# Designs tried in a protein design run: peptides against a protein of PDB entry 6MBK. Part 135

Target 1, 240 residues: chain A of PDB entry 6MBK
Amino acid sequence: GFEMVNFKEEGFGLRATRDIKAEELFLWVPRKLLMTVESAKNSVLGPLYSQDRILQAMGNIALAFHLLCERASPNSFWQPYIQTLPSEYDTPLYFEEDEVRYLQSTQAIHDVFSQYKNTARQYAYFYKVIQTHPHANKLPLKDSFTYEDYRWAVSSVMTRQNQIPTEDGSRVTLALIPLWDMCNHTNGLITTGYNLEDDRCECVALQDFRAGEQIYIFYGTRSNAEFVIHSGFFFDNNSH

## One batch from the design tools (peptide; made by RFdiffusion4, then SolubleMPNN)

Design b2_p15_6_s3 (from b2_p15_6, 6 letters changed)
Fold by OpenDDE base, seed 2:
Structure b2_p15_6_s3 (fold): chain B 240 residues (1-240), chain A 15 residues (1-15)
Amino acid sequence: as target 1 above (240 residues)
Amino acid sequence: MLPGMFPIERVFEPV
């Protein structure tokens, strides 16, 4: 019912291959296909995760390292997904000096500096961990962990992480949702949910889509400032 | 949203 397409202005997105009606369940992603904090714990990262307090406390960082480990693993199940991710982002961590200087006159500068400082500190910490921790020796990134790698991973997670329920529905956890997260944003209502009975993410169509049209979803109520800081773009038709 | 589903929302939070 859909295909991956590289749109000139929007990058990768999903295009309908048939007519899709509003509220039609057109896309679902089982838990086993998600990159989650739990899958990170169950991966080659697991031993290190179990001994590092920051990885345990910050699920987004756990996802970032999970993403890096899987990217560095040629036989990773998630290679097809990882290859769909941008190699570079328009987020603040990728801003050029002139762009940062421009933002000095805006309220956003404080968030930019915060991201820079936090990311740099985290990298420095984990660089040392990877070099010295016994359980890091098995990581495929052991001899190749640069700031650029970390910047990419945290930016990928920052722009794509989602809250989903745990298997028992008692808590929420973080997940990257392959295929689904390729949908670009439009104004509307949240049309994606997690079905615990079938243990899958389910997306229903926000509106009618004709064959050949791009399929959009609503990411949630966000200000343009939040889009810039977290996603690196403005949305002109944003309600906020 | 279908009944019985937990809404999925992207988390806009810096690392």
Scores: peptide ipSAE 0.100, ipTM 0.739, DockQ to the pose 0.863
Fold by OpenDDE base, seed 3:
Formats: C-alpha cells, sequence, structure tokens
Structure b2_p15_6_s3 (fold): chain B 240 residues (1-240), chain A 15 residues (1-15)
C-alpha cells in the first residue's frame, strides 16, 4: 500500500503504491514493534531503570537512553528504524550562537536557555550515574556517552514521542512509533489511534490518495502527541 | 517533520 521515498523538499516520507480511500486503515503498528518505556525496562537498561528515580519519573529520558542503548547495539531489533532518524535536528539544542542572539529579542530566549540548562544538568547527572552505578557496566554506552549523544537522543524523543495506553489500558506511557512517524505532516484531523483489542497503533487515511501521491497525516504537536484518540478527535466515529 | 520547540515535558532538576 505504501513505500518510503525521499521527497526533494520534505525529505523522507511515505508514498502510496495504490489508491487509498479516505478513512481506510492503511497502516498499523503492533505494540511489539514500538520503542516504549516498557521495552526500555525489559532491555539492558532495565536494571539501571529500576534503581534510578529520574529514569522512573521521566519516561522521555528513559526513551532517550533506550534509543542510545539500541543505537549502540549492532544486533538491535530497532536498528533499521534508528538508521532512518536524522543525525541532527532543527531544535533549540542545535542552535548556533548567532541563532540564539536573534532570539534574544523574543520571549523564546528564556525557554531556550532553560532547555539548554536542563539538558546540560541531566547529562551531567547521568554521566556520573553511568560512570559509577554497577548496573551501568552492562550498557553499551558505558565508555561512550557524550553530550552530543544525549542531545541527539533527547531531540529524537522530543520530536517523535507519542502517548499510548499501557497494555491494560489503565494508564498512558510514551512510545516511538516506527514506520508511522515517517509520514510527513499536513493540516487536518488526527487519524491515528490505538486499538487496545488488537494491541496496535492504527492510522486511517486523512483523504483519498492516488497511487504515486505522498501520504500525509496530521499528528498535531509531536512532542505532546496523544495517540489515544478519544471519539472527540475524529468527530466521526471511526468504526475501526 | 515539524521541529519541536517543545520543552522536555517534565522538568526535573537532579539533586
Amino acid sequence: as target 1 above (240 residues)
Amino acid sequence: MLPGMFPIERVFEPV
């Protein structure tokens, strides 16, 4: 139904290989393929996670470390996904000094400085943890954990994290959604939800797409993307 | 992909 293509202006995206109708379920991703806080707990990071209150309290940081550990693991299940991620981001953490100077005239400068400061503090904290904690010795990043690594991982999570339900549906957790997050953005309605019965992410087409057209979705604010679409997001009961 | 100017959702200062 679709293929990954490099579009000249937009970078990588998904292209339809056949005609897709509006509201058609064209893409689904089972929980087992997601990078989640739970998969982080079940990985080599698990023992450290169980002993560090910050990893436990901040699921986004847990995902960042999960991403770093899997990137450093040649046999990681998620290597094909990780290799599709940008090496750099257009986020404040990557702003050059001149770009920051231009922002000094705006209220955004306080948020940028706060983000820099918080990220630097987190890095310093976890650098010490990785160097001293017994459970960190098993991490593939033990001898290679730079600020650039952390900045990249944090930025990856910041731009791609989604809220999904836990397996029992009682709570929300954070996830990176491979394949789905390759779709580029367009204005519209959220057409992606989580099917608890089938335990998978489901995406229905925002509109009709012809074979050869790029498939766009509206994923709202990616950093705060709630994947649990309540009936209010579709206005129409997606019978899916 | 939209660049996220969004802060790290949870601000936690390490002790």
Scores: peptide ipSAE 0.022, ipTM 0.624, DockQ to the pose 0.049
Fold by OpenDDE base, seed 5:
Structure b2_p15_6_s3 (fold): chain B 240 residues (1-240), chain A 15 residues (1-15)
Amino acid sequence: as target 1 above (240 residues)
Amino acid sequence: MLPGMFPIERVFEPV
């Protein structure tokens, strides 16, 4: 009932090919299609992950490296998804000098500087790891790991990461959700959850959409996009 | 998708 379209102002999005009613389950994504910490562990990154405490402790960084490894892999299953990702983001890491100067009068400047410092430190650390660690030798990014690469990956994860249940539902993990995250945002309620029985993300329509209309969803706060583990869908008026 | 402006996690020193 939908198709991927490149919209002028919003980039890639989903357009309805038929009328979709509010609360209709129109989109679902099985776990096997997600980029998760678990899929990172099961990838070429796995050996390094098993020996690096930061990768183990910080699932978002694990996802960032997973994304970089898959991007550098021509035969990656996620190539079609990765190719739809923005090449640049409107995140603080991409702010121009004038934008940073504008924020100097606000408390936000401290957060921006913190992001810069943290990202730089992370890059420096992992650059050394990639250059020296034996398990990094097989990584497709071994000879091509720039700050720009890392900035892009971190920004991609930061803007798109979601919390989903583990396969057994015992805890939460982080995931990028292809296809689903192609939906652009609008104000509303969270209409996405995780169905453990079918082991998939499920999204119901926020409102009625007519054929030809762009399908918008609300992800709430992207820092902690939460899925309801056992209650279906979480309808919360969280603003982002 | 709307970009997020959120803090990036700090690096922890390996033990």
Scores: peptide ipSAE 0.023, ipTM 0.637, DockQ to the pose 0.046
Fold by OpenDDE base, seed 1:
Structure b2_p15_6_s3 (fold): chain B 240 residues (1-240), chain A 15 residues (1-15)
Amino acid sequence: as target 1 above (240 residues)
Amino acid sequence: MLPGMFPIERVFEPV
């Protein structure tokens, strides 16, 4: 009922190939297609993950490295997804000096500097790990791991990570949701949830879409990191 | 998807 399209002004998005009615389940993504902390653990990164405390403690960093490893792997299942990701982001890590100057008068400047510092430290740490750790030898990024690579991966995860339930539903984990995260944003209600029975992320249409129209979703007032995909759909009636 | 359409979700913690 939809197709990937590169819209001139909005970049990649989803376009309806038929009429889609409001509340219709038009998109679902099985767990097996998600990039998760678990898939990272099960990838070439797994051995390193099992021995690095930071990767274990910080699922977002694990996802960032997972993304980098898969990007560097020509035969990666996620190559089609990765190719849809922006090459640059409107995040503090990409701010130019002038942009930072505009924020100097705001409270946000402290967060920006903190993010820069933290990201730089992480890069330095993992650069050393990749160069010296035995389990890093098999990583496709072994010979090419730049700050720009790390900045991109971190920003990709930072902007696209979602909380989903574990397979048993007992905990939450982090995931990138291919195809779903291609939907551009519009105002509305959260129409995405996780179906544990079918083990898939499910998205219902926010409104009626006609054939040929771009499909939009509401990302919510919360960050994706705060967006927990539950077995049900989230209805945020809080008009902020 | 436009670059930066998503808000910054979190600040990465220091090493």
Scores: peptide ipSAE 0.021, ipTM 0.628, DockQ to the pose 0.099; fails the geometry check

Design b2_p15_6_s4 (from b2_p15_6, 6 letters changed)
Fold by OpenDDE base, seed 3:
Structure b2_p15_6_s4 (fold): chain B 240 residues (1-240), chain A 15 residues (1-15)
Amino acid sequence: as target 1 above (240 residues)
Amino acid sequence: MLPGTFPIERVFAPV
């Protein structure tokens, strides 16, 4: 019912291959296909995760390292998904000096500097951990862990992370949702949910889409500043 | 949303 397409202004997105009606369940993704904190714990990263307080406390960093480990693994189940991710981002961690200077006149500058400082400190910390911790020896990134690697992984997670329930529904965890996260944003209502009975993400159509039209979803209420800081773009029709 | 589902919102949070 849909296909991945490179749109001229918006980059990659999903296009309908048939008419889709409003509220129609057109896309679902089972838990087993998601990259989650739990899948990170069950991967080659698991032993290190169990010994590092920061990985345990910050699920987004756990996802970043999970993404790096899977990218470095030729036989990873998630290789097809990882290959769809951009190699670079338009987020603050990739800003040129002139872009940073422009933001000095805005309230966003403090958040940009915070991202720079935190990311640099985290990289320095984990560089040491990877070099010295016994459980890091089996990681595919052991001998190749650069700031560029970490910046990419962190930016990938910041732009694509979602909250989903744990398998028992008792807590909330973080996940990357392959295929679904290719949908671009429009104004509207949240139309994606997690079905615990079927253990899958479910997306219903926000509106009628005709064959050949791009399928949009609503990411949630965000300011333009938040879009710049976390996604690297402005949304002109943002009502928030 | 569909009955029995938990809403999924795209998270904008720094590391």
Scores: peptide ipSAE 0.157, ipTM 0.774, DockQ to the pose 0.843
Fold by OpenDDE base, seed 4:
Structure b2_p15_6_s4 (fold): chain B 240 residues (1-240), chain A 15 residues (1-15)
Amino acid sequence: as target 1 above (240 residues)
Amino acid sequence: MLPGTFPIERVFAPV
């Protein structure tokens, strides 16, 4: 009922191939298809994860490394998903000097600088880890871990990470949700949930979509500043 | 929201 399309202003998104009614369950993604902290732990990254406190403490970084490992693996199950991800982002980590200077007049500059500092520190730390840690020798990124790689991975995670329940529903964890995360943002209500009984993400249509229309979802209550910092875009119709 | 589901929200958390 939908297809991936490159839209002029918004980049890649999902387009309806048929009429979809409001509240219709049009998209679902089973847990086994998600990139999660748990799948990271169960991957080639697992041994390193088990011995690195930062990976353990910061699920988003674990996802970033999981993404890098899978990208570097030609036979990765997630290759089709990874190929749908942008190669570059409009997030602060990709800002030119003039763009940063523009933000200096705003309160967002503090968050930008925080991202720069944190990302740089993390890269330096993990560069050393990858070079020296025994369990890093088995990682497919062992010989190819640049700042650009790390910047891309953390930006991918920052823009696409979601909270989902653990399998038993007792806790929340982080996940990238393939295909679903191609939906661009619009104002509205959360229409995606996790069905623990069927162990899948389920997305119902926010509104009626006609064949040929772009399918939008609501990411959550966010300020434009948050969109800039975390997603790299403004949403003019943001009422929050 | 679908009955019996937990809402999924994108997380804006800096690295």
Scores: peptide ipSAE 0.171, ipTM 0.788, DockQ to the pose 0.876
Fold by OpenDDE base, seed 2:
Structure b2_p15_6_s4 (fold): chain B 240 residues (1-240), chain A 15 residues (1-15)
Amino acid sequence: as target 1 above (240 residues)
Amino acid sequence: MLPGTFPIERVFAPV
């Protein structure tokens, strides 16, 4: 009922191939297709994860490394998904000097510098870990781990990570949701949920979509500042 | 939101 399309101004998104009615379940993604902290633990990253306290404490970093490992693996199950991700982002970590200078007069500058500082420190730490830790020798990124790689992975996770329940529903974990996260944002209500009975993400249509129309979802309540800092875009029709 | 589901929203959190 939908296809991936590169829209001129919005980048990649989903387009309806048939008429979709409001509240219709048009998209679902089983847990096995998600990139999660659990899938990271079960991957080639698992041995290192089990011995590194930062990976264990920070699920978003675990996802970033999971993403890098899978990207570097030609036979990765997630290659089709990874190929849909932007090569670069319009987020602060990618700001040019002029953009940073512009933000010096704004309230966002502190958050920008914090991201730079934190990301650089994390890279330095994990560069050393990858060079010295025995379990890192099995990682496909062992000989090719650059700041650009890490910046990309962190930005990918920052812009796309979601909270979903664990399999038993007892707690929440972090996940990248392939295909679903291709939907661009509009104002509205949350129309995506996790169905534990069927162990899948389920998305119902926010409104009627005609064949040929782009399918939008609501990402959640966010300020324009949050969109810029975490998603790299302004939403002109944002009510917050 | 479908009955019996947990809502999913994107998490804005820097690393």
Scores: peptide ipSAE 0.125, ipTM 0.756, DockQ to the pose 0.880
Fold by OpenDDE base, seed 1:
Structure b2_p15_6_s4 (fold): chain B 240 residues (1-240), chain A 15 residues (1-15)
Amino acid sequence: as target 1 above (240 residues)
Amino acid sequence: MLPGTFPIERVFAPV
């Protein structure tokens, strides 16, 4: 009922191949297809994860490293997904000086600087870890781990991470949701949920979409500042 | 939202 398309302005998105009615379940993604903190723990990253407190404490960083490890693995199950990710982002970590200057008039500048500082610190820390930790020897990152790599991974996770329940529903964890996260944002209501019984993400259509129309979802109630900081775009029709 | 599902939002969390 849909296909991935590169749109002129929005970049990659999903396009309806048939008419989709509002509230129709048109897309679902089983847990096994997700990139999660759990899949990171079960990957080549697992041994290092078990020994590094930062990876354990910060699921987003765990996902970032998971993403990097899988990207560097030609036979990774997630290669088709990873190849759909942007090579660069419009998020603060990619801002040029003029873009930073533009934000100096806003409170967002403090968050931008914090991201710069934190990301740089994390990179420096993990560069050392990768070079020295015994469990890092098996990582494909051993010979190639640049700031640009880390910036990309962190930005990918920051813009695409989702909270989903654990398999037993006892707590929440973080996940990247392939295919679903290709949907671009529009104003509306949350139409995606996790079905624990079927152990899958389920997305229903926010509105009627005709064949050939781009399928949008609502990412959540966010300010324009939050969109800039976390997603790298402004949303003019944002009701928040 | 589908009945019996937990809502999923993209998490806006800084690094």
Scores: peptide ipSAE 0.113, ipTM 0.746, DockQ to the pose 0.895

Design b2_p15_7_s1 (from b2_p15_7, 8 letters changed)
Fold by OpenDDE base, seed 1:
Structure b2_p15_7_s1 (fold): chain B 240 residues (1-240), chain A 15 residues (1-15)
Amino acid sequence: as target 1 above (240 residues)
Amino acid sequence: MEFSSVPRQIPVLAK
């Protein structure tokens, strides 16, 4: 019992439609619904993926391009999910000058600058790839691939990427987990795991939620700096 | 090239 709701301040989130008890399995997402490196390989991006070493080596970039390709595809299976994603993020790639100046007092500043540089380099590289590579001709990005597009995709992946097991459990891969990642974050314990037998991501309730309450989950322990870098938010008493 | 992001680690549930 939950529903997608656009909350006033938090944006999209999940709201309980009934009372949910702590530790109750209230949400699961089968692998087939995930956006993964494997689904990227099996998409229109597949031919380019098979020929580009960076896409092959960096699953997060593969996910970013997968996200962009699917966003540009009106009939994409993931359109409902993609439409729930923020148009902008509070991540470093979106920082204004004042925000950057503020971060100069923190250890995060070096990583912020690194993100700027790396993302710019990646964009420049892939812009050329998209314009010149034979397998890029069929990509919906061919005629519209801006830095803003790439920044958005990268930020989406940065904030939402998950490491999950492969189907056989022998390795790990990267995935975006639709529906699940609509839950806004709170402090607590990780209550999400991957069930290999049922091949699904499972989430149990962190606490009791009454009908009508927003459902929050804990995505993991990170320092404030790490949250700024990866998620764009702070916690007062965040320890890891 | 670098991608300055650490994925969330979804643990494998015990059988």
Scores: peptide ipSAE 0.512, ipTM 0.884, DockQ to the pose 0.891
Fold by OpenDDE base, seed 2:
Structure b2_p15_7_s1 (fold): chain B 240 residues (1-240), chain A 15 residues (1-15)
Amino acid sequence: as target 1 above (240 residues)
Amino acid sequence: MEFSSVPRQIPVLAK
């Protein structure tokens, strides 16, 4: 029902190959296709994860390293997804000197400097870990771990990470959602939810899309609110 | 521009 397209101004996105009606379940992503903290633990990163307190405490960093390890693995299942990710991001970590100078008079400069400082510290820490930890010898990034790599991975996670339920629904975990996050963003209603029964992320169409049109979705808000449980999507006629 | 490291919350669909 859709295809990946590289749009001129928006980069990669999804285009409808048929007419899609509003509220139609057009996209679903099973858990097995997600990059999660759990998949990181089950990957080549697992042994190091089990022995590093920061990886254990910070799921976002675990995802970043998971992403780097898979990127460095030619036979990775996620190669097709990783290849769709931007090589650079519009995040503070990629701000040019002129952009930083422009922000010096704004409150945003403090957040920018904070991100720079934190990311640099994390890199320095993990560089040492990768160089010295026995379990790091198995990582494909052992001899190719640069700040640019780490900056990219962190930025990828920062822009794309999602909180989803664990398999049993008792807790939450972090995930990158391939295919789904290829949809470019628009304002509107949240049309994505996690179906625990089928163990998949489900997305219904925000509006009617005709064949050949780009599919847009609303990713939702980033808040510190508790995990939301709802009876369906934010439409009058919800699917459960 | 992305300034937040807060993850998006994907709601759980009710059964």
Scores: peptide ipSAE 0.497, ipTM 0.866, DockQ to the pose 0.345
Fold by OpenDDE base, seed 5:
Structure b2_p15_7_s1 (fold): chain B 240 residues (1-240), chain A 15 residues (1-15)
Amino acid sequence: as target 1 above (240 residues)
Amino acid sequence: MEFSSVPRQIPVLAK
């Protein structure tokens, strides 16, 4: 009921190929298609993951390295997804000097500097790990791991990471959700949830879409509060 | 080390 399209202003997005009604389940993504901390652990990164406390403690960094490893793997299952990701982002890590100068008048500057420092420290740490750790030898990024690579991966995760339940629903984990995150954003109701019985992310249409229209969804807020609850779709007062 | 972003929350759908 939809197709991937490269829109001029918004980049890649999904376009309806037929009329889609509000609340219609038009998109679902099984767990096996997700890039998760678990899939990272089960990948070529697994041995290193098992030996590095930071990868174990910080699932977002694990996802970043998972993304880098898969990008460097020509036969990766996720190549089609990775190829749709932006090559650069509007995140603070990509701010130009003029943008940073502009932000000096705001409280945001402290967060920007913090992000720069943290990312640089992470890169320095993992550069050493990749160069010296025995389990890094088989990583496809062994011979090419630049700050630009790491910046890209971190920014990809920052902009696209999701908290989803584990398979048994007892805990939460982090995931990138291919296909689903191709939808561009609009304000409205959260219309995405995780179906544990079928083990998939499910997205229902926010509104009616006619054939040929771009499909927009609302991704919700990035709150410190935990919203992994047993519920239907809910309204989140947010803006994109 | 810190990671400054918060993940989106995907709710568990009710049975």
Scores: peptide ipSAE 0.502, ipTM 0.883, DockQ to the pose 0.563
Fold by OpenDDE base, seed 4:
Structure b2_p15_7_s1 (fold): chain B 240 residues (1-240), chain A 15 residues (1-15)
Amino acid sequence: as target 1 above (240 residues)
Amino acid sequence: MEFSSVPRQIPVLAK
C-alpha cells in the first residue's frame, strides 16, 4: 500500500505504507478513473466538443477544458485528484517579467513567447466561445473562465498529459492519470505501461521500497524516443 | 494554434 503525503521539499508524493519489492505491481489505474479526451467528450463538455473544431483537433485543449469543468463541479468524481494538483506551475506561462527579461538573452525566449502567444490566442478564442456558444451555457465554468483559469489548466495538462492507447488499442489518445502522477520522478527504468486486457495503467516498483519511504518512478521521455522492452515494460537509456 | 508540450508515452504492455 501507499499513501499521499506532502513532502517538505518535493511537495505531494506517494509514501509506502508497507514494504514494496522491485517489479511489484503496486499501483494501477483503470481507464474509468482517467481523465481522457473520451471522458471529456462524455462529460458536460461533450456537446460543445462536438461542435468546436479546436477542441476536436487538439486533445490537450480538450483535457484542459475537461479539467476546468470538473474543477468547477463540486460533485465531480475527479475532485480528489484535482485538489492534489498544484495551484501554480514553474512553466513559462507563470514567469514573471524579470524571469522573462533574463531569458531574453537566451534562445529559450522564443519558446516562451510562443507559449504566451499561443495560450493567449487560445484563451481569447475560447472566451468568445464560452460567451456565445449555446452549448457553453451548461458548462459550470460559464461564469468563471479567466485567463488564470486557462493558464492553470493548460499548465496542468502540459506537465501531466500522457499518450495512452484507446480502449481497442487501435489508436492513441491523451490522458491525465490520477494518483499515478503523484509519484515524484527519479532516474531508472520505465515501469509504467498500459494493460489493454484489463484496461488499466499499471505501475511496477522501480526498486525495493520500505515502509515509510517515498515511492519514486521514472516517467520516461516526452518524445518519440525508442524504448527497449524489459520485463514487460521499457528501458530508457537516455539521460534526463 | 499550437500547444507547446509533448505528452509522455505510456507503452502498451505485451500480452
Scores: peptide ipSAE 0.507, ipTM 0.896, DockQ to the pose 0.562

